# Ledger of designs, part 21: peptides against a protein of PDB entry 6FBK

Target 1, 90 residues: chain A of PDB entry 6FBK
Amino acid sequence: EDTGVRVELAEEDHGRKSTIALRLWVEDPKKLKGKPKDNGAIEFTFDLEKETPDEVAQEMIESGFFHESDVKIVAKSIRDRVALIQWRRE

## One batch from the design tools (peptide; made by RFdiffusion4, then SolubleMPNN)

Design b2_p14_2_s3 (from b2_p14_2, 5 letters changed)
Fold by OpenDDE base, seed 3:
Structure b2_p14_2_s3 (fold): chain B 90 residues (1-90), chain A 14 residues (1-14)
Amino acid sequence: as target 1 above (90 residues)
Amino acid sequence: MKKHEFKVSKEKPK
């Protein structure tokens, strides 16, 4: 599913660390219910062992990056990328 | 919930 939000690795993943660097940005704003701010690309560290996509997405909303109505779509974009990274590690 | 540092760049990747 195309969420309109793109998430990519900001660094090469060697499969050794529990943390990864991610970069997130809006590619298709029409997929979002709210009008997202033009925040460019957002870079952050994600802990595969301690964090969930839902909690990170909620923090982004609380920080003002997205509307509360878009928490699930943002979380899904992170989840899909994280899952793909984990699958590649197997 | 871990508090993140969000680094913002106006330059979007291709």
Scores: peptide ipSAE 0.604, ipTM 0.873, DockQ to the pose 0.846
Fold by OpenDDE base, seed 4:
Structure b2_p14_2_s3 (fold): chain B 90 residues (1-90), chain A 14 residues (1-14)
Amino acid sequence: as target 1 above (90 residues)
Amino acid sequence: MKKHEFKVSKEKPK
């Protein structure tokens, strides 16, 4: 599913750390219910062992990056990328 | 819940 939100590695992943650097941005705003601010790309670290996409997405909403109605879409975007990264590590 | 530091970059990757 194309969420309209892209998430990619902000740095090369060597599979040695539990944390990864990610970059998230809106590629197709019409896929979102709200009207997210054009903040370019959002860079952040994600702990593969301690954090969940839903929690991070919620923080982004609370920070004002996205509308509350899009929390699940944002979470899915992060989840999909994280899963892909984890699969590549295996 | 852990508070994340979100760094905003005006440049969007293509």
Scores: peptide ipSAE 0.603, ipTM 0.872, DockQ to the pose 0.853
Fold by OpenDDE base, seed 2:
Structure b2_p14_2_s3 (fold): chain B 90 residues (1-90), chain A 14 residues (1-14)
Amino acid sequence: as target 1 above (90 residues)
Amino acid sequence: MKKHEFKVSKEKPK
């Protein structure tokens, strides 16, 4: 599913660490319920063992990056990328 | 949950 939110690795993944650096940005704002400002790309670390996409998405909302109505779509975008990264590691 | 440091870059990757 195209969430309109793009998530990519901010660094090369060598599959050595449980933490990865991610970069997230809005590619298609029409897919979001809120009207996010063009904040550019958001860079953050994600711990594959300790963190969940839903919790990170919620934290982004609490930080003011997205409207609460878009928590699920943001979480999904992170989840999909994380899953893809994990698949590539196998 | 771990609180994250969110770094914002004005330039989006292409």
Scores: peptide ipSAE 0.602, ipTM 0.872, DockQ to the pose 0.837
Fold by OpenDDE base, seed 1:
Structure b2_p14_2_s3 (fold): chain B 90 residues (1-90), chain A 14 residues (1-14)
Amino acid sequence: as target 1 above (90 residues)
Amino acid sequence: MKKHEFKVSKEKPK
């Protein structure tokens, strides 16, 4: 499923820390229900052991980056990238 | 959970 939201590593991952740096941005705004503010790229840290994509997405909504109707699509974009990173660490 | 610090950049990665 193409969410139209991209998430990439903002740092090289050596597989040593439980925390990683990510960048998130809108690649295809047509995939979103709301009209998100174009903030360029959003950089944040993600704790692979303590945090969930849904909670981070909720915080982004509360911060005004996305419409509340798009919380699940944002969460999915984070989840999919995090899964890939974890698989590469194995 | 602890609040995240979101850093905003006007330039998107390629």
Scores: peptide ipSAE 0.602, ipTM 0.871, DockQ to the pose 0.863

Design b2_p14_2_s4 (from b2_p14_2, 5 letters changed)
Fold by OpenDDE base, seed 1:
Structure b2_p14_2_s4 (fold): chain B 90 residues (1-90), chain A 14 residues (1-14)
Amino acid sequence: as target 1 above (90 residues)
Amino acid sequence: MRKHDFKVSPEKPK
């Protein structure tokens, strides 16, 4: 599923750390139920061992980046990218 | 675990 939200590595991943630097932004606003702020890209560190996409997405909602109705879409976008990164590490 | 550092970058990557 194309969530309309893109998540990419903000730095090259050498597979050595439990944390990764990510960049998240809206590519297709039509996929979201709420209209997100025009924030450009959101950069953040994600701990592969301690954090979950749902919790990070919820924090983004609380920070006002997205509407609460889109928490699952945002979480999925993070989850999908994290999965790809982990698969690449293997 | 809560995030305490979201940095907004005005430039979107391609």
Scores: peptide ipSAE 0.615, ipTM 0.885, DockQ to the pose 0.803; fails the geometry check
Fold by OpenDDE base, seed 4:
Parts: C-alpha cells; sequence; structure tokens
Structure b2_p14_2_s4 (fold): chain B 90 residues (1-90), chain A 14 residues (1-14)
C-alpha cells in the first residue's frame, strides 16, 4: 500500500546503533484525509528498541504535522521503512 | 516514550 508519505534514512545506517535517523515527508497529499502543511521534511531519530511507529505518528499529530485522522497511515509509512531497515540489518 | 525532537527541513527530497 502506498501511503503517500515517504520515509527515508537521513543518514547512513551501519547497523551498530538501536537508533536511526529518519526523514519523513508527504509525497502524495491526496492520500491523506487532512491537509498537512508542506513545510518540507521532518527529521527525527527513531529508537528501534524503545519506540513504535504508532507512538511516533501520534506524537507528530500532537505536534501539528498531520491531521488526527491520518495517524494510521503515517504510522504505516514509518513502520514500512523501519521494517525494510531492520530486514537489511539481518 | 516521547522524543520531543522533530526538525523540519525545507528541503523535500524527490
Amino acid sequence: as target 1 above (90 residues)
Amino acid sequence: MRKHDFKVSPEKPK
């Protein structure tokens, strides 16, 4: 499923840390229910051991980056990227 | 856990 939200590594992952640097941005606004501001990309650190995509997505909504109705697709976008990164580490 | 650290970069990758 294409969420319309892209998530990429903000820096190279050497698989040594439990944290990864990510960059998230809206690629296809029409896939979102809300109308998020196009302020570029959101950069943040994600702790593979302590955080979950849902928690981070909720935090982004609370910060005003996305509409509350889009929490699940934002979480999914993060989850999908994190999964790929973790699979690459194996 | 709350990170409280979101940095907005105007550069949006293509």
Scores: peptide ipSAE 0.615, ipTM 0.884, DockQ to the pose 0.800
Fold by OpenDDE base, seed 3:
Structure b2_p14_2_s4 (fold): chain B 90 residues (1-90), chain A 14 residues (1-14)
Amino acid sequence: as target 1 above (90 residues)
Amino acid sequence: MRKHDFKVSPEKPK
């Protein structure tokens, strides 16, 4: 599913660390229910062992990056990328 | 865990 939110690695993943650097941005705002602010690209680290996409998405909303109605779509975009990265590590 | 480091870059990568 195209969430309209794009998430990519901000650095090369050698599969050695439990943390990865990610970059997230809105590619198609029409896919979101709220009107997101133009926040450019959001860079952050993600701990594969300690963090969940839902918790990170919720914090982004609390920080004002997205509307509360879009928490699930944001979480999904993170989840899909994280899953892909984990699959590539196997 | 809560994140305290959301770095915003004005440039969107392609």
Scores: peptide ipSAE 0.614, ipTM 0.884, DockQ to the pose 0.781; fails the geometry check
Fold by OpenDDE base, seed 2:
Structure b2_p14_2_s4 (fold): chain B 90 residues (1-90), chain A 14 residues (1-14)
Amino acid sequence: as target 1 above (90 residues)
Amino acid sequence: MRKHDFKVSPEKPK
């Protein structure tokens, strides 16, 4: 599903670490309920063992990157990318 | 777990 939010690896994944570097940005703001600011791309690390897409999304909301109403969309975007990365690792 | 580390880059990947 097209969430309007893109999440990509910020660095090449060699499948060695439990942490990955991700980059997230809004590709289609019309898919979001809130009006996201032009924050460019958000880069962050994601711990495959300790973190969840929902918690990271919530932290992004609390940081002011997105409106609370879009937490699920953001979380889904992260989740989908993380799943793909994990599938490629297996 | 919270990371508290978000880096913002003005340019978006094409």
Scores: peptide ipSAE 0.617, ipTM 0.886, DockQ to the pose 0.790

Design b2_p14_3_s1 (from b2_p14_3, 4 letters changed)
Fold by OpenDDE base, seed 1:
Structure b2_p14_3_s1 (fold): chain B 90 residues (1-90), chain A 14 residues (1-14)
Amino acid sequence: as target 1 above (90 residues)
Amino acid sequence: TIVTKKRTFNVTPL
């Protein structure tokens, strides 16, 4: 489903390392319960082997990017992209 | 750049 939050690779993925660079931003703020802090793109690394979308989303909440009520939708947006990346690697 | 205890977030304008 459309979470209103976009997540894309911030670098080319050659499928060789577990850590990838991602970029996340809000496309449709109406999908969020809270008001996002800004409309910038958040770039971060994600370890496909060690980290979970939910943990990263929680860190974004703690950093003040999103309201706590949106942790699950943010996590889902990351999860959906990560799943696609993993599928393409297989 | 925002740094949490173990993560760095780099924010750029769209």
Scores: peptide ipSAE 0.636, ipTM 0.871, DockQ to the pose 0.824
Fold by OpenDDE base, seed 3:
Structure b2_p14_3_s1 (fold): chain B 90 residues (1-90), chain A 14 residues (1-14)
Amino acid sequence: as target 1 above (90 residues)
Amino acid sequence: TIVTKKRTFNVTPL
């Protein structure tokens, strides 16, 4: 499902390390329940073996990027991209 | 750059 939140690799992935650089931004704000304070691309690293999309989403909310009511949609956006990356690594 | 404990978020213009 289209979450309105886009997540892409911020670097080329050759499947050689457990950490990857990601970039996340709002593509369709109408899909969110709350209104993000800023509209920029959020770049961050993600450990494919140790971290979870939910934890990262929670931290984004705590940082004030998104409304707490949108934590699940943000987490899903990250999860979907991470899953795709992992599938391409097999 | 927004830092929350160990997590660093680098925000850039779209």
Scores: peptide ipSAE 0.639, ipTM 0.872, DockQ to the pose 0.802
Fold by OpenDDE base, seed 5:
Structure b2_p14_3_s1 (fold): chain B 90 residues (1-90), chain A 14 residues (1-14)
Amino acid sequence: as target 1 above (90 residues)
Amino acid sequence: TIVTKKRTFNVTPL
């Protein structure tokens, strides 16, 4: 599903660490209910063993990047990418 | 860089 939010690896993944670097940005703002604060790429680390997409999305909202109404769409974008990365590691 | 509690976000222009 196209969430309008794109998430990519910010570094090469060799499948050795539980932590990965991700980059997230809005590709289609019309898919969001609110208006994002900025239009830059947000880079962050994600622990595949300890963290969840929903937690990270919530923290992004608390940081002011997105409106609270878009927490689920942001979380889904992260989840989809994480799932793909984990699949490739198998 | 924006920090919320323990989370760090690095923002760069597209």
Scores: peptide ipSAE 0.638, ipTM 0.872, DockQ to the pose 0.800
Fold by OpenDDE base, seed 4:
Formats: C-alpha cells, sequence, structure tokens
Structure b2_p14_3_s1 (fold): chain B 90 residues (1-90), chain A 14 residues (1-14)
C-alpha cells in the first residue's frame, strides 16, 4: 500500500553498520488524516538492531511532525523502507 | 533541528 510518505536512504549504505541515515517526507498529504506543519524532509538515524519503526514514528508525533492518528502510516513507511534495505544487505 | 529525548530530527526543504 502506498502510504503517501516516502522514506529513502540519506547516505550510501555499505551494510557495515547497524545504524543508517534516513530521510522521510510527505509525497501525498491526502493520504494522511492530519496536516503536517511543514513539508520538509526529515533526516534521522535508525538503528537496525535496537530501534523499531513504531518507536521512531511515535517520536515524530511527539515532536509535532504528524498527527497522532497517522502514527501507523508513518511507521509503515519506515518499516517498508527498512525491510527493503535489510533485504539488499542479505 | 528538533530533539525529542535522544532523537534528533534534521528538517530541510524538499
Amino acid sequence: as target 1 above (90 residues)
Amino acid sequence: TIVTKKRTFNVTPL
């Protein structure tokens, strides 16, 4: 499912570290229940071993980037990209 | 830059 939220690597992944840099932004705002305050790209690090998409999404909500009703869609966006990255590492 | 606990989010224009 297209979440309307895009997540990409913010750096080249050599598969050497458990931590990766990601960039997240809204491509289709009508897919979200709430309206993000700004339409910028959010860069952050993600630890493939210690963190979960749900935890990161929740932190984004707490930071005011997204409405609480969109936590699952944001988490899914991160999860889908992380899964793809993990697959490429194998 | 927005920091929530240990998490740092760097926001830049698209």
Scores: peptide ipSAE 0.639, ipTM 0.872, DockQ to the pose 0.797

Design b2_p14_3_s2 (from b2_p14_3, 4 letters changed)
Fold by OpenDDE base, seed 1:
Structure b2_p14_3_s2 (fold): chain B 90 residues (1-90), chain A 14 residues (1-14)
Amino acid sequence: as target 1 above (90 residues)
Amino acid sequence: VIETEKRTFIVTPL
């Protein structure tokens, strides 16, 4: 499913470290129930071994980037990208 | 820049 939220690597991934840099932004705001705080790209680190997309998404909500009603769609966008990165590491 | 207890979020214009 297209979440309307895009997540990409903010750095080149050589598959060596567990922590990666990601960049997240809204491509299709109509997919979101609320209005995002900023219309920019959010860069952040993500530990592939210790952290979960849901927890990071919740941090973004608490920081005011997205409406609480969109936590799951944000989490899914992160999850899908993380899964893709992990698949490519195999 | 938004700093939480776990990480830092850096926002840049599209």
Scores: peptide ipSAE 0.802, ipTM 0.956, DockQ to the pose 0.841
Fold by OpenDDE base, seed 3:
Structure b2_p14_3_s2 (fold): chain B 90 residues (1-90), chain A 14 residues (1-14)
Amino acid sequence: as target 1 above (90 residues)
Amino acid sequence: VIETEKRTFIVTPL
């Protein structure tokens, strides 16, 4: 499912470390229930072994990036990219 | 830049 939120690697992944850099931005704002405060690309680190997409999404909500009603769609966008990265590491 | 206790979010214009 297209969440309207895009997540990409912000660095080249050689599969050597558990921490990766990601970049997230809204591609289709009409997919979200709320209106994001800003329309920029958010770069952040993600620990593939210790962290979860839901936790990071919650941080983004608390930081004011997205409306609370969109926490699950944001988490899904991160989860989908993380899963893809992990699959490619096989 | 938005800094939380857990991480830093770097925001740049699209």
Scores: peptide ipSAE 0.804, ipTM 0.956, DockQ to the pose 0.855
Fold by OpenDDE base, seed 2:
Structure b2_p14_3_s2 (fold): chain B 90 residues (1-90), chain A 14 residues (1-14)
Amino acid sequence: as target 1 above (90 residues)
Amino acid sequence: VIETEKRTFIVTPL
């Protein structure tokens, strides 16, 4: 599923750390129910062992980056990227 | 830059 939200590594992943830097931005705003705060790339850390995409997505909502109705689509975008990263680490 | 209790969000122009 194309969420319209792009998530990429903000740094090179050497598979050494449990914490990675991600960059998230809206590629297709039509996929979102609400209007995002600003059209920029959001860089943030993510702990592969301790954190969940849903929790981080919720933080973004609370920070005003996205509308509450888009929490799941944002979370999915993060989840999908995290899964890919973890698969590559195997 | 937006700082939460858990992390910091850095916004950069596309």
Scores: peptide ipSAE 0.804, ipTM 0.956, DockQ to the pose 0.843
Fold by OpenDDE base, seed 5:
Parts: C-alpha cells; structure tokens; sequence
Structure b2_p14_3_s2 (fold): chain B 90 residues (1-90), chain A 14 residues (1-14)
C-alpha cells in the first residue's frame, strides 16, 4: 500500500544500534486528508526496541506536522519502513 | 527544529 508518505534511513544501518535515524516526507499530498504544515523532510530518531510507529506519529501530529486525521497513514509509513529495516537485520 | 519531551524533529527543505 502506498501511503504517499516516504520514510527512509537518514544514516547507514550497521545493525548494531537499537536507535536509528529516519527521514520522513510527503511524496503524494493527495493521499493525505489534511494539509501538512511544512513541505520538508523530517529527520528523527527511532528506537527499534522501545518505541512504536503510532506513538511517534502521534508526536508528529501533536507537534503540528500533520493533521490528526492522518495519524494512521503516517504511522503506517513509519511502520512499513521499520519492518523492512528489522527484516534486513535478521 | 521541533523539540518534544521524547525527541527532536529536524526539518530540512526537500
């Protein structure tokens, strides 16, 4: 499923750290229900062992990056990338 | 830069 939100590693993953740096940006605004505040790439850390995509997505909404109606689509975007990273680490 | 109690979000132009 294409969420219209892209998430990529902001650093090379050596598979050693629990925390990784991610970069998230809107690739297709039409997939979102609301209008994002800014049109840029958001870089942030994510703990693969302790945090969840939903929690981080919620933080982004609370910070004003996205409309509350898009929390799930943002969370899914993060989840999908995190899953890929974890699978590659296996 | 947006700083929360849990992390920092750094925004850069596309």
Amino acid sequence: as target 1 above (90 residues)
Amino acid sequence: VIETEKRTFIVTPL
Scores: peptide ipSAE 0.804, ipTM 0.956, DockQ to the pose 0.842

Design b2_p14_3_s3 (from b2_p14_3, 4 letters changed)
Fold by OpenDDE base, seed 1:
Structure b2_p14_3_s3 (fold): chain B 90 residues (1-90), chain A 14 residues (1-14)
Amino acid sequence: as target 1 above (90 residues)
Amino acid sequence: TIVTERRTFRVTPL
């Protein structure tokens, strides 16, 4: 499923660190139920061993980046990218 | 920049 939210690596991944830098932004706002706080790229770290996409999405909602109705679509976007990164490492 | 208990979110214009 195309979430309309894009997540990419904000740094080169050599598969050495458990923590990576990600960048997230909205490509198709029509896929969201609410309107995002701003139309920029959000950069953040993610610990591949300790953190979950759902928890990070919740943090973004609480910080006001997205409407609460879009928490699952944001989480899915992060999850899908993290999975791809994990698959490339192995 | 938004700082939470767990991390920092940095916003950059597209």
Scores: peptide ipSAE 0.807, ipTM 0.958, DockQ to the pose 0.826
Fold by OpenDDE base, seed 5:
Structure b2_p14_3_s3 (fold): chain B 90 residues (1-90), chain A 14 residues (1-14)
Amino acid sequence: as target 1 above (90 residues)
Amino acid sequence: TIVTERRTFRVTPL
């Protein structure tokens, strides 16, 4: 499903470490219920072994990047990318 | 840049 939120690696993934750098940005704002505070690419680290997309999404909402009603769509976008990364590492 | 207890979010223009 197209979340309208794009998430990509901000670095090359060699499958060496559990922590990766990601970039997240809104590609289709119409998919979101709220209006994002900033229209830029959010770069952040993500620990593939210790963190969950939902927790990070919650953090983003609490930080004011997205409306609370969009926490799940943001989490899904992160989850989908993380899943792809995990699958590629296998 | 937004800094939380868990991480730092860096925002850059698209």
Scores: peptide ipSAE 0.810, ipTM 0.959, DockQ to the pose 0.833
Fold by OpenDDE base, seed 2:
Structure b2_p14_3_s3 (fold): chain B 90 residues (1-90), chain A 14 residues (1-14)
Amino acid sequence: as target 1 above (90 residues)
Amino acid sequence: TIVTERRTFRVTPL
Protein backbone atom coordinates (compact mmCIF):
# COMPACT_ATOMS: atom_id res chain seq x y z
CA GLU B 1 0.00 0.00 0.00
CA ASP B 2 1.44 3.32 -1.12
CA THR B 3 1.13 5.85 1.67
CA GLY B 4 2.67 8.62 -0.37
CA VAL B 5 5.26 8.96 2.37
CA ARG B 6 8.68 7.51 1.86
CA VAL B 7 10.99 6.38 4.62
CA GLU B 8 14.57 5.29 4.08
CA LEU B 9 17.64 4.65 6.14
CA ALA B 10 19.67 7.80 6.59
CA GLU B 11 22.72 5.69 7.31
CA GLU B 12 24.05 2.25 6.55
CA ASP B 13 22.54 -0.40 8.76
CA HIS B 14 25.12 -2.86 10.00
CA GLY B 15 22.61 -4.56 12.26
CA ARG B 16 24.55 -3.73 15.39
CA LYS B 17 22.61 -0.91 17.01
CA SER B 18 19.04 -0.87 18.17
CA THR B 19 18.88 2.77 17.16
CA ILE B 20 18.78 3.69 13.49
CA ALA B 21 18.65 6.93 11.57
CA LEU B 22 15.72 7.38 9.22
CA ARG B 23 14.78 9.92 6.60
CA LEU B 24 11.14 10.61 5.82
CA TRP B 25 9.59 12.72 3.08
CA VAL B 26 6.40 13.10 1.12
CA GLU B 27 6.41 11.68 -2.37
CA ASP B 28 2.72 12.07 -3.09
CA PRO B 29 1.08 14.87 -1.11
CA LYS B 30 -2.30 13.88 -2.53
CA LYS B 31 -2.25 10.87 -0.24
CA LEU B 32 -2.28 13.17 2.77
CA LYS B 33 -5.28 15.07 4.03
CA GLY B 34 -3.24 17.97 5.30
CA LYS B 35 -0.52 19.95 3.64
CA PRO B 36 2.91 19.46 5.20
CA LYS B 37 4.62 22.65 6.30
CA ASP B 38 7.98 21.76 4.85
CA ASN B 39 8.76 19.98 1.64
CA GLY B 40 11.97 18.40 2.79
CA ALA B 41 13.33 15.19 4.18
CA ILE B 42 12.96 14.75 7.91
CA GLU B 43 15.86 12.92 9.49
CA PHE B 44 15.42 11.36 12.90
CA THR B 45 16.53 8.49 15.09
CA PHE B 46 14.38 5.49 15.88
CA ASP B 47 14.94 2.93 18.59
CA LEU B 48 13.87 -0.44 17.23
CA GLU B 49 13.45 -1.85 20.70
CA LYS B 50 11.82 0.95 22.65
CA GLU B 51 9.87 3.12 20.25
CA THR B 52 6.82 2.68 18.06
CA PRO B 53 6.02 4.21 14.69
CA ASP B 54 2.76 5.56 16.05
CA GLU B 55 4.42 7.50 18.85
CA VAL B 56 7.04 8.94 16.55
CA ALA B 57 4.37 9.96 14.08
CA GLN B 58 2.52 11.69 16.87
CA GLU B 59 5.67 13.57 17.78
CA MET B 60 5.90 14.75 14.19
CA ILE B 61 2.34 16.01 14.30
CA GLU B 62 2.96 17.81 17.56
CA SER B 63 6.06 19.33 16.02
CA GLY B 64 3.97 20.66 13.18
CA PHE B 65 5.27 18.53 10.34
CA PHE B 66 1.95 16.94 9.51
CA HIS B 67 -1.73 17.41 10.17
CA GLU B 68 -3.23 15.35 12.96
CA SER B 69 -5.48 13.60 10.48
CA ASP B 70 -2.42 12.09 8.85
CA VAL B 71 -0.89 10.52 11.93
CA LYS B 72 -1.84 7.00 10.91
CA ILE B 73 -0.53 7.23 7.38
CA VAL B 74 2.75 8.64 8.66
CA ALA B 75 2.97 5.94 11.29
CA LYS B 76 2.32 3.29 8.66
CA SER B 77 5.11 4.57 6.46
CA ILE B 78 7.53 4.35 9.36
CA ARG B 79 6.22 0.95 10.39
CA ASP B 80 6.60 -0.46 6.92
CA ARG B 81 10.20 0.64 6.66
CA VAL B 82 11.03 -0.55 10.15
CA ALA B 83 9.57 -3.94 9.34
CA LEU B 84 11.71 -4.20 6.22
CA ILE B 85 14.80 -3.27 8.17
CA GLN B 86 14.05 -5.86 10.81
CA TRP B 87 13.36 -8.53 8.21
CA ARG B 88 16.67 -7.81 6.51
CA ARG B 89 18.48 -8.07 9.81
CA GLU B 90 17.23 -11.63 10.30
CA THR A 1 15.64 21.62 13.18
CA ILE A 2 13.00 20.75 15.72
CA VAL A 3 13.96 19.32 19.08
CA THR A 4 11.58 17.36 21.26
CA GLU A 5 12.17 15.70 24.58
CA ARG A 6 12.67 12.44 22.73
CA ARG A 7 14.61 13.31 19.62
CA THR A 8 15.76 15.86 17.11
CA PHE A 9 14.11 16.26 13.74
CA ARG A 10 16.42 17.67 11.11
CA VAL A 11 14.88 18.84 7.86
CA THR A 12 16.91 18.94 4.68
CA PRO A 13 15.91 20.01 1.18
CA LEU A 14 14.95 17.27 -1.23
Scores: peptide ipSAE 0.809, ipTM 0.958, DockQ to the pose 0.809
Fold by OpenDDE base, seed 4:
Structure b2_p14_3_s3 (fold): chain B 90 residues (1-90), chain A 14 residues (1-14)
Amino acid sequence: as target 1 above (90 residues)
Amino acid sequence: TIVTERRTFRVTPL
């Protein structure tokens, strides 16, 4: 709960596609162990059927957005939002 | 903008 990282839909979700657009940004940097290089919102696609929050979080780490020590907190933030989106689709 | 093998990450100001 309250990872300090916020994730929201970057577009309207009509529940038709497996791929959605998300926007992720840091609300509370104190929750992170490292300091992100950027302080903007990261927009990206996420395939609800094929991808996992951990995989996407790892990609963000490898891209330099976050410190490796924060991979789990980033993954959790994505997971929590994805879960809400999926629950609303049901 | 950062492009990986699987996707593109677009960064915008808050």
Scores: peptide ipSAE 0.810, ipTM 0.959, DockQ to the pose 0.805

Design b2_p14_3_s4 (from b2_p14_3, 4 letters changed)
Fold by OpenDDE base, seed 3:
Structure b2_p14_3_s4 (fold): chain B 90 residues (1-90), chain A 14 residues (1-14)
Amino acid sequence: as target 1 above (90 residues)
Amino acid sequence: TIVTERRTFIVTPL
């Protein structure tokens, strides 16, 4: 499912470390229930072994990046990219 | 840049 939120690697992944850099941005704002305050690319680290997409999404909501009603769609966008990265590492 | 207790979010224009 297209969440309207795009997540990509912000660095080349050689599968050597558990921490990766990601970049997230809104590609289709009409997919979101709320209106994001800013429209920029958000770069952040993600620990593949210790963290969850829901945790990071919650942090983004609390930081004011997205409306609380969009926490699950944001989490899904992160989860989908993380899954792809992990699948490519096998 | 937004800094939380857990991580740093670096924001740049699209």
Scores: peptide ipSAE 0.803, ipTM 0.956, DockQ to the pose 0.858
Fold by OpenDDE base, seed 1:
Structure b2_p14_3_s4 (fold): chain B 90 residues (1-90), chain A 14 residues (1-14)
Amino acid sequence: as target 1 above (90 residues)
Amino acid sequence: TIVTERRTFIVTPL
């Protein structure tokens, strides 16, 4: 499903380290129930072995980037990208 | 830039 939120690698992934840099932004705000705080790209690190998309999404909500009603859609966007990265590493 | 206890979020214009 298209979440309207795009997540991409912020760095080249050689598949060697567990921590990656991601960049997240809203492509289709109509998919969100709330209004994002800022209209920019959010860059952050993600540990593929220790962290979960839900936890990171929750951190973003608590930081005020998104409305709490959109935590799951944000988490899904991160999860889908992380899964793709993991698949490409195989 | 937003700093949490777990990580740093860096915001850049689209």
Scores: peptide ipSAE 0.801, ipTM 0.955, DockQ to the pose 0.846
Fold by OpenDDE base, seed 4:
Structure b2_p14_3_s4 (fold): chain B 90 residues (1-90), chain A 14 residues (1-14)
Amino acid sequence: as target 1 above (90 residues)
Amino acid sequence: TIVTERRTFIVTPL
């Protein structure tokens, strides 16, 4: 499902390390229940072995990027991209 | 830029 939130690699992935750089931004704000804090792209690291999309999404909520009601949609957007990256690695 | 205990979020204009 299209979450309205896009997540892409912020760097080339050579599949050598567990930590990757991601970039996340809102493509369709109508899919969100709240209004995002800013209209920019958020770049961040993600550890494929140690972290979960839900944890990172929660950090974004706590940082004020998104409303708490949108934590699951943000987490899903991260999860879907991470899954694709992992599938391409294997 | 927003810094948390676990990571840094870098925001750039679209």
Scores: peptide ipSAE 0.802, ipTM 0.956, DockQ to the pose 0.827
Fold by OpenDDE base, seed 5:
Structure b2_p14_3_s4 (fold): chain B 90 residues (1-90), chain A 14 residues (1-14)
Amino acid sequence: as target 1 above (90 residues)
Amino acid sequence: TIVTERRTFIVTPL
């Protein structure tokens, strides 16, 4: 499923740390219900062992990056990328 | 840059 939100590694993953750097940006605004405040790439850390995509997505909403109605789509975008990273580590 | 209690969000132009 294409969420319209893209998430990529902001650093090379050597599979040694539980914390990774991610970069997230809107690729297709039409997929979102609300209008993002800014049109840039958001870089942030994510702990693969302790954090969840939903929690981080919620933080982004609370920070004003996205409309509350898009929390799930943002979370899914992060989740999908995190899953791929974890699968590659196996 | 947005700083929360849990992390820092760095925004850069596309």
Scores: peptide ipSAE 0.803, ipTM 0.956, DockQ to the pose 0.840

Design b2_p14_4_s1 (from b2_p14_4, 4 letters changed)
Fold by OpenDDE base, seed 4:
Order: structure tokens, then C-alpha cells, then sequence
Structure b2_p14_4_s1 (fold): chain B 90 residues (1-90), chain A 14 residues (1-14)
């Protein structure tokens, strides 16, 4: 499903590291219940071994990027991209 | 568990 939140690689993934650089931004704010900050993309590293999409999403909420009611949709967006990246690595 | 790295906020494109 289209979450309205887009997540892309911020750098080329050679599949050698457990960490990947991601870029996340709101593509369709109508898909979100809350009103996210009118910012550009959020860049961050994601540790495939230590972090989970839910944890990162929660941290984004705590940082004020998204409304608490949108934690699951943000997490899903990250999860979907991470899953795709991991699939391509295999 | 808290993240080691902070989020980098990019400016919104014009």
C-alpha cells in the first residue's frame, strides 16, 4: 500500500555493511493523520542488525517529525524499503 | 535503545 511516506537509499548499497543510509520524506501528506513538519527529507543511518522500523519510527515521533498516530505508517514505510534492500542483497 | 546517530533534516526543495 502507498503510505504517502517515501524512503530511499541515500547512498549506494554494496551489501557489505550492516548499516545503510536512508532518506525519508512525506510524498502525500493526505495519507497521514497528523500534520508533519514542513521539512525536506530526513537522512539517517539504519542498522539492519540492531534497529527495527518501529523503533526508528518511534524516535522520529519523539523528535517531532510526525504525529504519534502515524507511527505505524512511518514504520511501515521504513520496513518496506528495508525489506526491498535486503531482498536485493540476497 | 537510543540511536547513535541523529537525524539530518534537509531543507525543503523550492
Amino acid sequence: as target 1 above (90 residues)
Amino acid sequence: MKRKHKFKVLPKPP
Scores: peptide ipSAE 0.656, ipTM 0.875, DockQ to the pose 0.631
Fold by OpenDDE base, seed 2:
Structure b2_p14_4_s1 (fold): chain B 90 residues (1-90), chain A 14 residues (1-14)
Amino acid sequence: as target 1 above (90 residues)
Amino acid sequence: MKRKHKFKVLPKPP
């Protein structure tokens, strides 16, 4: 599903550690309910063992990057990328 | 576990 939010690895993943660097940005703002800030990509680390896409998305909302109405779509974007990364590691 | 990591905002390319 095209969420309009793109999430990519900010580093090459060698599958050696549980933490990965991700970069997230809005590719299609029309897919979001709220009006996202016209920022550049958001870079952050994601711990595959300790963190969840929903928690990270919620923190992004609390940080003011997205409207609360878009928490699920942001979480899905992160989830889909994380799942893909984990799949590639297997 | 709740997250405490900082989000780094990169500049948007022109």
Scores: peptide ipSAE 0.657, ipTM 0.877, DockQ to the pose 0.699
Fold by OpenDDE base, seed 1:
Structure b2_p14_4_s1 (fold): chain B 90 residues (1-90), chain A 14 residues (1-14)
Amino acid sequence: as target 1 above (90 residues)
Amino acid sequence: MKRKHKFKVLPKPP
């Protein structure tokens, strides 16, 4: 599923650390039920061992970046990128 | 879970 939310590595991943820098932004706002803030990408560190996409997405909602109805689509966007990164590390 | 890092908002590209 194309969520309309894009997540990319903010730095090169050498597969050495359990933490990665991610950058998240809305590519297609029509796929979101709510209107996200009109700002640039959100950059953050993600701990592959300790954090979950759902928890990070929820914090983004609480921070006001997205509407509560879009928590799952945001979480999926993070999850899909994380899964891809982990796949490439194997 | 408490996040150790803040969300950094980058400027929107022109």
Scores: peptide ipSAE 0.657, ipTM 0.876, DockQ to the pose 0.643
Fold by OpenDDE base, seed 3:
Structure b2_p14_4_s1 (fold): chain B 90 residues (1-90), chain A 14 residues (1-14)
Amino acid sequence: as target 1 above (90 residues)
Amino acid sequence: MKRKHKFKVLPKPP
């Protein structure tokens, strides 16, 4: 599913760490209900053991990057990338 | 739990 939000690895994943560096940005703002900030990519560390996509998405909203109505679509974009990364580690 | 790392906003490409 195309969420309009893209998430990619900011570093090479060797499958050795529980943390990964990610970059997130809006590719298609029409997919979002609110008007996102016109920013560049957001870079952040994601802990595969301690963090969830929903919690990170919520923090992005609290930081003012996205509207509260878009929490699920943002969370899904993170979840889909994280799941793919975990799949590749197997 | 609160995040240790703040979000880093990269420059928007032209």
Scores: peptide ipSAE 0.660, ipTM 0.876, DockQ to the pose 0.615

